Peptides against a protein of PDB entry 6EJA. Designs and how they scored, part 56

Target 1, 276 residues: chain A of PDB entry 6EJA
Amino acid sequence: VEYMPANPVRIAFVLVVHGRASRQLQRMFKAIYHKDHFYYIHVDKRSNYLHRQVLQVSRQYSNVRVTPWRMATIWGGASLLSTYLQSMRDLLEMTDWPWDFFINLSAADYPIRTNDQLVAFLSRYRDMNFLKSHGRDNARFIRKQGLDRLFLECDAHMWRLGDRRIPEGIAVDGGSDWFLLNRRFVEYVTFSTDDLVTKMKQFYSYTLLPAESFFHTVLENSPHCDTMVDNNLRITNWNRKLGCKCQYKHIVDWCGCSPNDFKPQDFHRFQQTARP

## One batch from the design tools (peptide; made by RFdiffusion4, then SolubleMPNN)

Design b2_p13_5_s3 (from b2_p13_5, 6 letters changed)
Fold by OpenDDE base, seed 5:
Structure b2_p13_5_s3 (fold): chain B 276 residues (1-276), chain A 13 residues (1-13)
Amino acid sequence: as target 1 above (276 residues)
Amino acid sequence: DEFFKEYGVVFYP
């Protein structure tokens, strides 16, 4: 049930985009745009055409900014986590943007609910963090993710260097790399100098697909652990028969899976999904 | 982008 919040949350949407699909991005942007939210867009260093297009958008709206720094990211690369961490720091340093939630998006994402519905929901649960766990055996997750392996991102490739141990006393978790994080937790991740945050930043700088596990692991081992909700408010079209073909072995010394595009026949799934 | 396939996610609040 929706309600009108007295103090509605304001959202920082962080868009990490690449390629040449400027028209697609524009349509998605228009679908999620609201004057009360903030949009921080990182364009891959190699995507100059898209960067020019995004800059044009940012000049039209005061609540849209583009990262002055740009990274060249690869599938599964550790640099993706660096992108999120740096964007978090930037957003916290923007004192003129009083955002309450951090939400990451790509050009392939699209909203299926209204802004009012999203704001109402997050305003009710403003003290919570929304991360979706894998929901399976944790040991199997570690093996499949390669968390016990050391990776180095170099020359547009994720090199597997050898085996490693998970730090003692840390309960590793993970799942989706799409999440909703409240400002308080983002502040903790960004500015804390405790052993947990320090060690995990180091550990995940040599991790494959780090965004799928870093925030889960940090949150669950932190003083903020009681704020976790095992739901990221996303519908992902997983068809492992189609999406698990080791299609990225040319850039990563590992075998991974990727979601599939939604089709019209999948529409019924949107209607059956319940809120947490 | 065939080189870097993005995740197909639908945002559901």
Scores: peptide ipSAE 0.026, ipTM 0.633, DockQ to the pose 0.020
Fold by OpenDDE base, seed 2:
Structure b2_p13_5_s3 (fold): chain B 276 residues (1-276), chain A 13 residues (1-13)
Amino acid sequence: as target 1 above (276 residues)
Amino acid sequence: DEFFKEYGVVFYP
């Protein structure tokens, strides 16, 4: 039995999905669905079949909506950040959806804790933002992420245009592009007109894998910096030998890594992972 | 999958 908060948080789940794995998505959706939460689903512009399937689901639930706009995103593309930012704005403009937390998910994600556990935890830490940092040398991170390089997303490709400098006075950070953000911070990111937010939005519009660094950097340099928790409540199967093969060079002018699928052999890792 | 970075498992403490 979990602690039942007096004022339980309500979650806006933002699902960014693509491909044809509608059955997988359906299973994941059923696993995370709760009447008290909200689900905002973006389907890649190229995934029309999946879009039709998701629309059917959205018609069955009042707390499920599909983005009326659709992006054609690519791996590492700046458009992914645009997708999140636009979804945040949309969610804030939905006055009939009083959500407290923003959580992004893909069709490959799956919960390993109950809704009650999640809600209890987030209700206890409702003023915090959950972002996982890389935990390495920051200079190395910048170099490996290509943050000191200028990229342009065009024709389904991330073109490297040249070198650039990190803005002065900004402490750049990053790590996982999966996070849990409270409404207050999302409001700040969405509506603030300060130099930090405006400059970072511009900077990251020409950034490779922008979602891995944008929110970290904005948060840590903002008045909300003390709300950061270096944990995104995710278990990621990292095997760099398998996931770092420069497999996306045909899409981006850079070499990147991706997590691997969990296998039954990896189950022990779930048991060994410490809770925040 | 070449379009989106997959994560795997979300755990909620």
Scores: peptide ipSAE 0.026, ipTM 0.662, DockQ to the pose 0.019; fails the geometry check
Fold by OpenDDE base, seed 3:
Structure b2_p13_5_s3 (fold): chain B 276 residues (1-276), chain A 13 residues (1-13)
Amino acid sequence: as target 1 above (276 residues)
Amino acid sequence: DEFFKEYGVVFYP
């Protein structure tokens, strides 16, 4: 239910973008832009054209910044998690940006609800973290994700080095690498020196697709475990037949899947989706 | 991910 919150949440949108799709990004940006939110954009190190375009945007808005550092991220790479973790640290160090929620986006994302609806919802549930779990057999998830395998990101490739053990004493979980995290949890992930955060950061630095599991696992095993909502407020066009073709074999010593673009024919799915 | 990989539409309730 939409309502007018007395203390509306402010959102830090973290955009991780690559390629040359500047027009698409611009369209998406305009759709999600609001003066009360913050936009922190990481452009892949290899995407210089896009970087120039994004810099132009950042100069026009005081609440838009571009990461001064840029990583060359690859599909499934551990560096993607590093990107998020570093962006989280940066955002927490920006004392002039009082954000309440961290939301990651790509250039392929697009809002299907209004800003007011999003803000109203998150303001009502400001103490919650929104992560979507796989909802299947966890043992199978571990195997298929390759969590029991050791990977090393080097020279734009994820090298499978061998087998490894899942850490003892923790409940491993995962699913979508798209999430909404409240500031308190982000602070915990960023600054905590407890054994959980320390060990998980180490573990996931050698993990394939780490962003699909790191935050889930840390949250569920942390003092903040009761704040998890199994909903990331996203609709994904998932089609295994079309998206699971081992198309990343040239990048990763593993076979993975990716979602597909939405088509006009998929519009009915947006209309039928129930609110969380 | 064999189960999930999401690039899509952000649902704001």
Scores: peptide ipSAE 0.030, ipTM 0.728, DockQ to the pose 0.021; fails the geometry check
Fold by OpenDDE base, seed 4:
Structure b2_p13_5_s3 (fold): chain B 276 residues (1-276), chain A 13 residues (1-13)
Amino acid sequence: as target 1 above (276 residues)
Amino acid sequence: DEFFKEYGVVFYP
């Protein structure tokens, strides 16, 4: 039984979508849509068909907007972080959208809990930020993520340029690039001029899979560090044996991993909670 | 522990 919060949080769902899966997106959108939330959708610059479809949806709902700018994002590209950062700025500048949480989604995501459950939970923990860490050896994480390598996104490719050092005094962390961030932290990331945010934005602009590490690292090294919850409230089907096949090596000068599709036999996992 | 509650967003590659 979920309690009804007196001051329910309102969510800005940021959807970063690409391809041609309009029906899939529509299904997911309907599943997460609520009149009290906000939906800000970025469609990949190359996905014109999808863009037209999304625009049509946005015209039907006052709380749905499409980014006027569009980036050509690639898997692992630094531009993905730019997309999030710009969307955060946009959302903060939308004074008519009083959102409390930033939640990123893709067209492939689907909720298995009700909106009321999500809102109740986030309303209870409105001061927290939900990011999932890798939960393994950090040195290995740095190495495997290529955080000690310099990358340049150019011509839809992530070029590895050479080695680099982790900035002094920074404890790097990361894991999932799917998270729930409260408005306060988003404001900090967006508008802070301190050395941490400034340096990290610069650092991660040359980083592979930056969204998997940027927010973790900034949060944990910031005055907001005590708000970290090592849980992104997601169920992800990770099978590294299957998901780490260098499937994106044609796009990035690195081998990465991706989650796997759920199968019917995985249904039981939806009833389980992930624990760090 | 309440911190381990999940919204339950299922991710696909």
Scores: peptide ipSAE 0.024, ipTM 0.662, DockQ to the pose 0.018

Design b2_p13_5_s4 (from b2_p13_5, 5 letters changed)
Fold by OpenDDE base, seed 4:
Structure b2_p13_5_s4 (fold): chain B 276 residues (1-276), chain A 13 residues (1-13)
Amino acid sequence: as target 1 above (276 residues)
Amino acid sequence: SEFFEEYGIVFYP
């Protein structure tokens, strides 16, 4: 029994894509496409083939746009946060797109619920922000994320420059870089000139994997802190034993982790996400 | 929690 909201939320899907997986992206796009939502697609500057493909799609749908700017993002790069922040600004400046939620996606994402279900849920919780925290020792998180280290993104590499201190009075948090943010909070992040936002933007511009922590930290230290939901509505196949192999050390002066591919054996996990 | 049961996006990294 899915209720129909009187004022259904409209979603701005921000797709950050790269590579040559056009078919995969197309499949995912078709799965999430709805006429009432908005799709803002950033294609990595290096992915020209994909960019051409995405442009073709954008010409076919009025609610699909491609970022006129393109960044060369790397795994763990600070530029990813910049991409999101700029996308947020763009989306807020698009007065013809009255979106209510910001949802970031990659080409590897795929919905397991219907659009109606998603809309119904978000319409019910339209005042909330959905960010998944790491759920572990925060000090360990800081250490493992390298938040107490200064990084510089340059020449497609994240250079570790040295140590740094976390700003005083800031409670750092983080977890997944996949989230659902309401427009109000996005507006705050985009346009606020308070010390928190200003300092955090500066701080995270020199941070490894900034998107995994920036929005968490800003939210939890902001006047919007009470809107935090420790859930990003994602199913991620985390197996740190398999996913933490320093596979990106050639790009980043740090060892990171990534989720693992789902296998047919994992199908049962999807079924467990059914509503009671 | 009802939150994680309402909608899910599967990641295939």
Scores: peptide ipSAE 0.025, ipTM 0.681, DockQ to the pose 0.018
Fold by OpenDDE base, seed 1:
Structure b2_p13_5_s4 (fold): chain B 276 residues (1-276), chain A 13 residues (1-13)
Amino acid sequence: as target 1 above (276 residues)
Amino acid sequence: SEFFEEYGIVFYP
């Protein structure tokens, strides 16, 4: 029997979706939907069919909304961070949605735990932020991520313009761009005018894959640094032999990796995971 | 993008 918290957390699920995966999104949505949570969906500006489908869903549920603005995002683009930041601001301005956690999802994500389990866990650790770090040499991470390079998103491409310096006095970190952030930290990121947040927003507006590093870096250098948990509660099928073939060179002046689809033989991996 | 590990219990992509 799962422990039922007295004051269960409410989750703002932020879905960033694109393409034509309407059926997949619908299946995932049904799996994660609960009346006590909130769902804020951004559909890529170029995905009009999907947008129409998502709008239909939003009209059926009072706790589902679609962003009135839409961005054309690309893999690795700085605009993805802008999408998250604007979504965070929107969610904070929705006074009728008292959410406690921000969780980002794609159309390909799927829950492997029950809502009760998720809520119970997050209710116990409601003051924590869940961000997964790379766990390796930080200098190597900076180089491989291209954090010491200046990028510009233009014409659906990430252009590498040249070298840049990592801001002095800042401990740069990063890892997964999938995370669980509590409302307090989201408020800090959204409304703080301190030098850290201001400088990092500027720095990461010219960064490749900014969502993989921005929130980590801001959190670890902020007064909220002690709230970090090095776990994002995600299982990702990483196979570098299959997923690291510079498949995005036509979009980005850099080589990156993408996760692979799970296969039936990977099922045992889901059973071996435990709560952090 | 190159330093991810298998872990977690809630979601999978």
Scores: peptide ipSAE 0.031, ipTM 0.733, DockQ to the pose 0.021; fails the geometry check
Fold by OpenDDE base, seed 3:
Structure b2_p13_5_s4 (fold): chain B 276 residues (1-276), chain A 13 residues (1-13)
Amino acid sequence: as target 1 above (276 residues)
Amino acid sequence: SEFFEEYGIVFYP
């Protein structure tokens, strides 16, 4: 749905980037940049070249900032969730940035809709949170994600320590680690001291791929549970044949899967997409 | 079981 909102939402784009893909990031940034939004960029601690490039961008725009802290995030590491949580806190403490939505992106992401379309849609559904669930058997999801296993991130490795139980009374869910969260829910996640948030932060600090499940689980078990939309407004090129090769076994004691980059031949998929 | 480094995501409203 596209309309002219009287009070358009303003978006905090959180970009978590690493490596040397500066040109790709620049292209993506230009595609999503708007003066009314905010851009908070975390560059991996190990990616100094990219950090320098991103700093240059941040100096050109008043609504672009780079995290003063930098984490060394590994594939599937719990530190990725820490990155998001800390960025959320930072953004909430930036009183000069009145954002309404939190949207995470990587350098590999790209918009297929205009800013006006995105803003119009989110302005209409400003009270909702957009998280995509796995849509499969939940027990299987738990097993495949290793949620019933205890992991420790140490020395750039995710060590599997043993088995653990899913917390009682908690409906565990998850799926995509790409989402759109409204400010109200982000405030809850950031500042709430209730048992749910406290226990889940603890639980997911020892979780593999925590960002794929933490926000889903917290939201669905929270007073904000009725705000969930099972759609993250993303198209993911999921190909298990190509993405499930245990390519990260050298850094995680688990075998996971990854989506793949889109190719020109995938363009037809974009044309056939419908708005949620 | 998705690892973030290989993500190719296009977002749309």
Scores: peptide ipSAE 0.031, ipTM 0.740, DockQ to the pose 0.021; fails the geometry check
Fold by OpenDDE base, seed 5:
Structure b2_p13_5_s4 (fold): chain B 276 residues (1-276), chain A 13 residues (1-13)
Amino acid sequence: as target 1 above (276 residues)
Amino acid sequence: SEFFEEYGIVFYP
């Protein structure tokens, strides 16, 4: 039993989903659903079956909405960041949804803690932002991510156009594209007109895998930099031997990696993890 | 069909 906070945070869960795994999504949704939270679901423009299924769910719950706009996203595409940024704006404009935290999820995600545990934790750290950094050499990260390369998303492909420079005075960082952001920081990202936010939005609109670096970089260079926690409260099954085979080279003019599915033998890892 | 793999993430506080 977790301590019940006096003013519990309310979470906006942003689900970015695609494909036809409606049953999987339904199971995950039921696992994370609570009447006090909000669920904003973006379905890939090409996933019409899934969209119909999600719409049916949204009609059953007042705190579940589906994006009226839909993007056709690709792996590593800049459009994924656009999806998050637009969803953030939408959520801030929904005055009837008083959310405190933004949490992004996919259909493959699943909670290993109770809602009470999550809410208690975030209520205690409501002023913090949870982003996981790569934890390695930053120069190497920049090279491997292709941050010094200019990309253009067009015709369902990420075209490498050439080289570019990292903006002067900006400390670039990144890591996981799964995070927990508080409303205040989301407001800053959405509505600030300062040079940092403006420049970074432009910079990352031509970036490969922008969601893995944009929010880290903006946060760390912003007046909100002291709110960063280097932990995204996630367990990810990384096996680079299996996940780094340039499997998306046909879509992106770059080689990248992806995590792997968890297997039953990995269950012990969930028990060994500790809270930040 | 699936165009790309999603992150297999299990989140915890």
Scores: peptide ipSAE 0.029, ipTM 0.671, DockQ to the pose 0.019

Design b2_p13_6_s1 (from b2_p13_6, 6 letters changed)
Fold by OpenDDE base, seed 2:
Structure b2_p13_6_s1 (fold): chain B 276 residues (1-276), chain A 13 residues (1-13)
Amino acid sequence: as target 1 above (276 residues)
Amino acid sequence: MLEEVREAFEAEW
């Protein structure tokens, strides 16, 4: 029996979807849907069929909306961060949606905890932000992520233009591009005009896989730094043998890792995991 | 505060 808080948090789920993942999306949506939460769905500009399907679904629910704008997102592209930032702005401007937390999802995601568990937990820690760090040497992280390299997204490709330096005085961090952010921090990221936010937005507009580092870096260097929890309440299926290769060379002038889909044989991993 | 949150998280999840 989970204790229901007196003032339960409401969640804005931002779904970034692409391709032909209609069945997966439907499954995930059914699993996460709750009347007290909000769902803001971005469909890749190239995924017209999926867009039509999502629009049809959105019309059935008052707490489901589809972005009126659509970006063509690529793996590792800066456009993904732009998508999140724009969605954050939109959500903050939706005065009829009083959300407390921002959570990003893809069509491949699936909840492993109940809504009540999630809401209870976030309600207890409503002032915290949940981002998972890489937990390793930052210097190594910077090199491996290519943060010291300048990238330009153009023609559905991330072009490596050259080397760059990390801005002075900034402690760079990152890890997972899946996070849970409270409204206060989202407001800060969206509307702050301080040097940190301004410079980081610019810096990460030329960054590979920016969502894996932008929010971490901004948070840790911001007045909100004491709100960071090194956990994103997720289990990621990392298999370096399968997911860490140069599979995206056709899209990005870099080699990187991608999480893998969970398979039935991975079930034991869920049993062994005591925490998200 | 953060340590308390982490501890609580580990206990609850």
Scores: peptide ipSAE 0.029, ipTM 0.722, DockQ to the pose 0.013
Fold by OpenDDE base, seed 1:
Structure b2_p13_6_s1 (fold): chain B 276 residues (1-276), chain A 13 residues (1-13)
Amino acid sequence: as target 1 above (276 residues)
Amino acid sequence: MLEEVREAFEAEW
C-alpha cells in the first residue's frame, strides 16, 4: 500500500502538441488524466484541425484548458521557450488552479509509472526541481549545442547569425528539455527582475534549443540552486543511428538528434533504469 | 540534443 501523503502535490501538465498527433494525444491524455491535476494544452498555430479537436476535449473537463494564444513552434526554435514561459505565467495567474509542479509533455510521451507513484514521489520531494544534465564536459556541451552562437528565429527558420559570448560569471548547464519544476521556482523564473533571469531570458531568446539549457542554467545560478536534482524521471530512447540526422537543415542552421519511439525491443531499458 | 558536429553542417553549407 503506497503511503498516500497527507498533502499530495497537484501537477500542472503542459502539453505542447502539433501536427496530426490527435490519436497519440488522446491516448496519452487518457493515460495521465486525473481529476486532481491540471492540463494546459498549447497547439501549434499551424495545426488548426488538432486545435479544434483539443478544444472539444477541453470543454468536457474543468481541469483542462487550451492556450488562448498559439505560437508556430519549430524544432530547435526559441519560440518553444517562449511557449513554456508564457504557459508558466498563465498558470500562475490561474488562481483557481492550485498546482504544485510544472511538467511538460509532448504527444509522444507516455507514463511508465502510476499516478500514485508519481504523486507520492513528488510529494516527498516537493521542494526539489528535476532537470537532467548532459553529464559531460560543459565546454563540449556549449560547442555542440551552439550556445556560443547567435541564432534568430524568423520565417519558421533558425538563422545562425554569428558568434557570441556567454555572459561572464554564469555557469551554463543543460541536457534534457523535459523537466519537473516546483511552483516556487516557476514563480521565480516568471516574475523575478534580477539580473540573472533578465539576462538569461534575453540570451536564450537567441538560442537554439533553448529549453534544453535555460532552466538548468537559471536554476544553478539562482538562489534555488540547492533544489536541483539531476534526474527528470524520464527515459528517452536515444538511438544515434536512427535519430541523429541533419533532417532539420531546412528549419535550423544546425544538425541535431531527435529521440526515437520505443519499441518492444527497448523494453530492457525500462528494467535497467533505476527510477525512484 | 545537438550531438552532431557543426563541422558537418559547415561542410555541407
Scores: peptide ipSAE 0.007, ipTM 0.430, DockQ to the pose 0.038; fails the geometry check
Fold by OpenDDE base, seed 5:
Structure b2_p13_6_s1 (fold): chain B 276 residues (1-276), chain A 13 residues (1-13)
Amino acid sequence: as target 1 above (276 residues)
Amino acid sequence: MLEEVREAFEAEW
């Protein structure tokens, strides 16, 4: 019997979904649903069929809501960060949803741990923020991510406009765009008017793949910097040989990489993480 | 504190 904490954390799951992934979403939702958590679902503006399906499901649960606004998100687009930031604001304004952690998910995600395990862990470390860094040379990361380049999202395309400088005095970091953030930090990001948050919001509004770096950078340069844990409690199937083929050049004036789907051959990786 | 959390994570997760 896993020891349940006296004051278990409640999680706001933010699901950003698009396309025809209705079955995947349903499976994931069933796997992660719990009455004590909250589910806030954004459906891409172009995915009307999926939106109707999600609305139907949401009506069956008091702790499931769909964003009344919808953005058209593209791979690498700044709009993804806007989606998260707006979702954070919405969730903070929902006074009837007392959540403690913000966790983002896609339709392709699936839990590898039980809800009880996750809740127990986060309850123990409720003051921490979980972000996975790239773990490499930072200068190389900046170059590869194009953080020193100015991008503009327009007409479903990320246009490279030119070069830019990284703000002085800012320690830029990043890695995974999947994170677990505590409410306190989310409040800071959402409502702070300090120079850091203001400048970073502006900076990352013209950034490629901003969700992979924004929260890392803000956290590390903020008064909350001591709360960072370099782990997002996720397994990602990262195969650069398969995922780095400039497959999105039609959308972005940059070559990027994407994670791959797990295959049966990757089963050994799950076994390693499933060790008690 | 961060080191402790990391160690705990490695032990429990």
Scores: peptide ipSAE 0.024, ipTM 0.730, DockQ to the pose 0.013
Fold by OpenDDE base, seed 4:
Structure b2_p13_6_s1 (fold): chain B 276 residues (1-276), chain A 13 residues (1-13)
Amino acid sequence: as target 1 above (276 residues)
Amino acid sequence: MLEEVREAFEAEW
């Protein structure tokens, strides 16, 4: 039995969902729902059926809200970052939701730890931010991620416009677009007017897969840099043989790798992970 | 991390 802290953290779960995966979303939601947490759900502008379903669910819970705005998010699109940033702002403006951590989720996510375990852990490390870095050659990461390329999201497509340079003095980092951010850092990202945040918001508005790098880069170059933990408390099923392909070529002028779905045979991998 | 495959892309385009 994990000891419950005296002041348990409260989590704002931001769910960015799209498509027709209503059952998956419901399953995931049921798995992560707790009365002490908050759930802010963005439904893709194109997913009207799902939106109706989510609205229906949200009405049943006082701690579940749906974004009044909706973006058309595409894979790799800058709009995803915008979605997170706007969600962060909204959540910070919701004074009736005293959350301590921001956690993003998709409908495909599923918890492998209990709520109590998560809360206990985050309560212990409430001043930390959890982002998973690529753990490789940074130059390689930049190239393969296309950070040195200029992209424009337009007409549900990420257009590659040309080359660009990384801003001088910025240490770029990135990895997983799944993260756990404390409120303090979210406040910084949302409200800071310093050159770092301003420039990075601009830079990443023309970036492919910006959510995989923006928060990492901002954090590491910010006064909050000491709060970074190179772990997002998630297990990712990486099989590059299966996941690395041009599956999104129709919407992005780039090819990339995506994580694979877990299968029952992958269960042993969960047991082998040392992640909390 | 979702990784872009520049080499593959450049090979195809």
Scores: peptide ipSAE 0.008, ipTM 0.504, DockQ to the pose 0.037

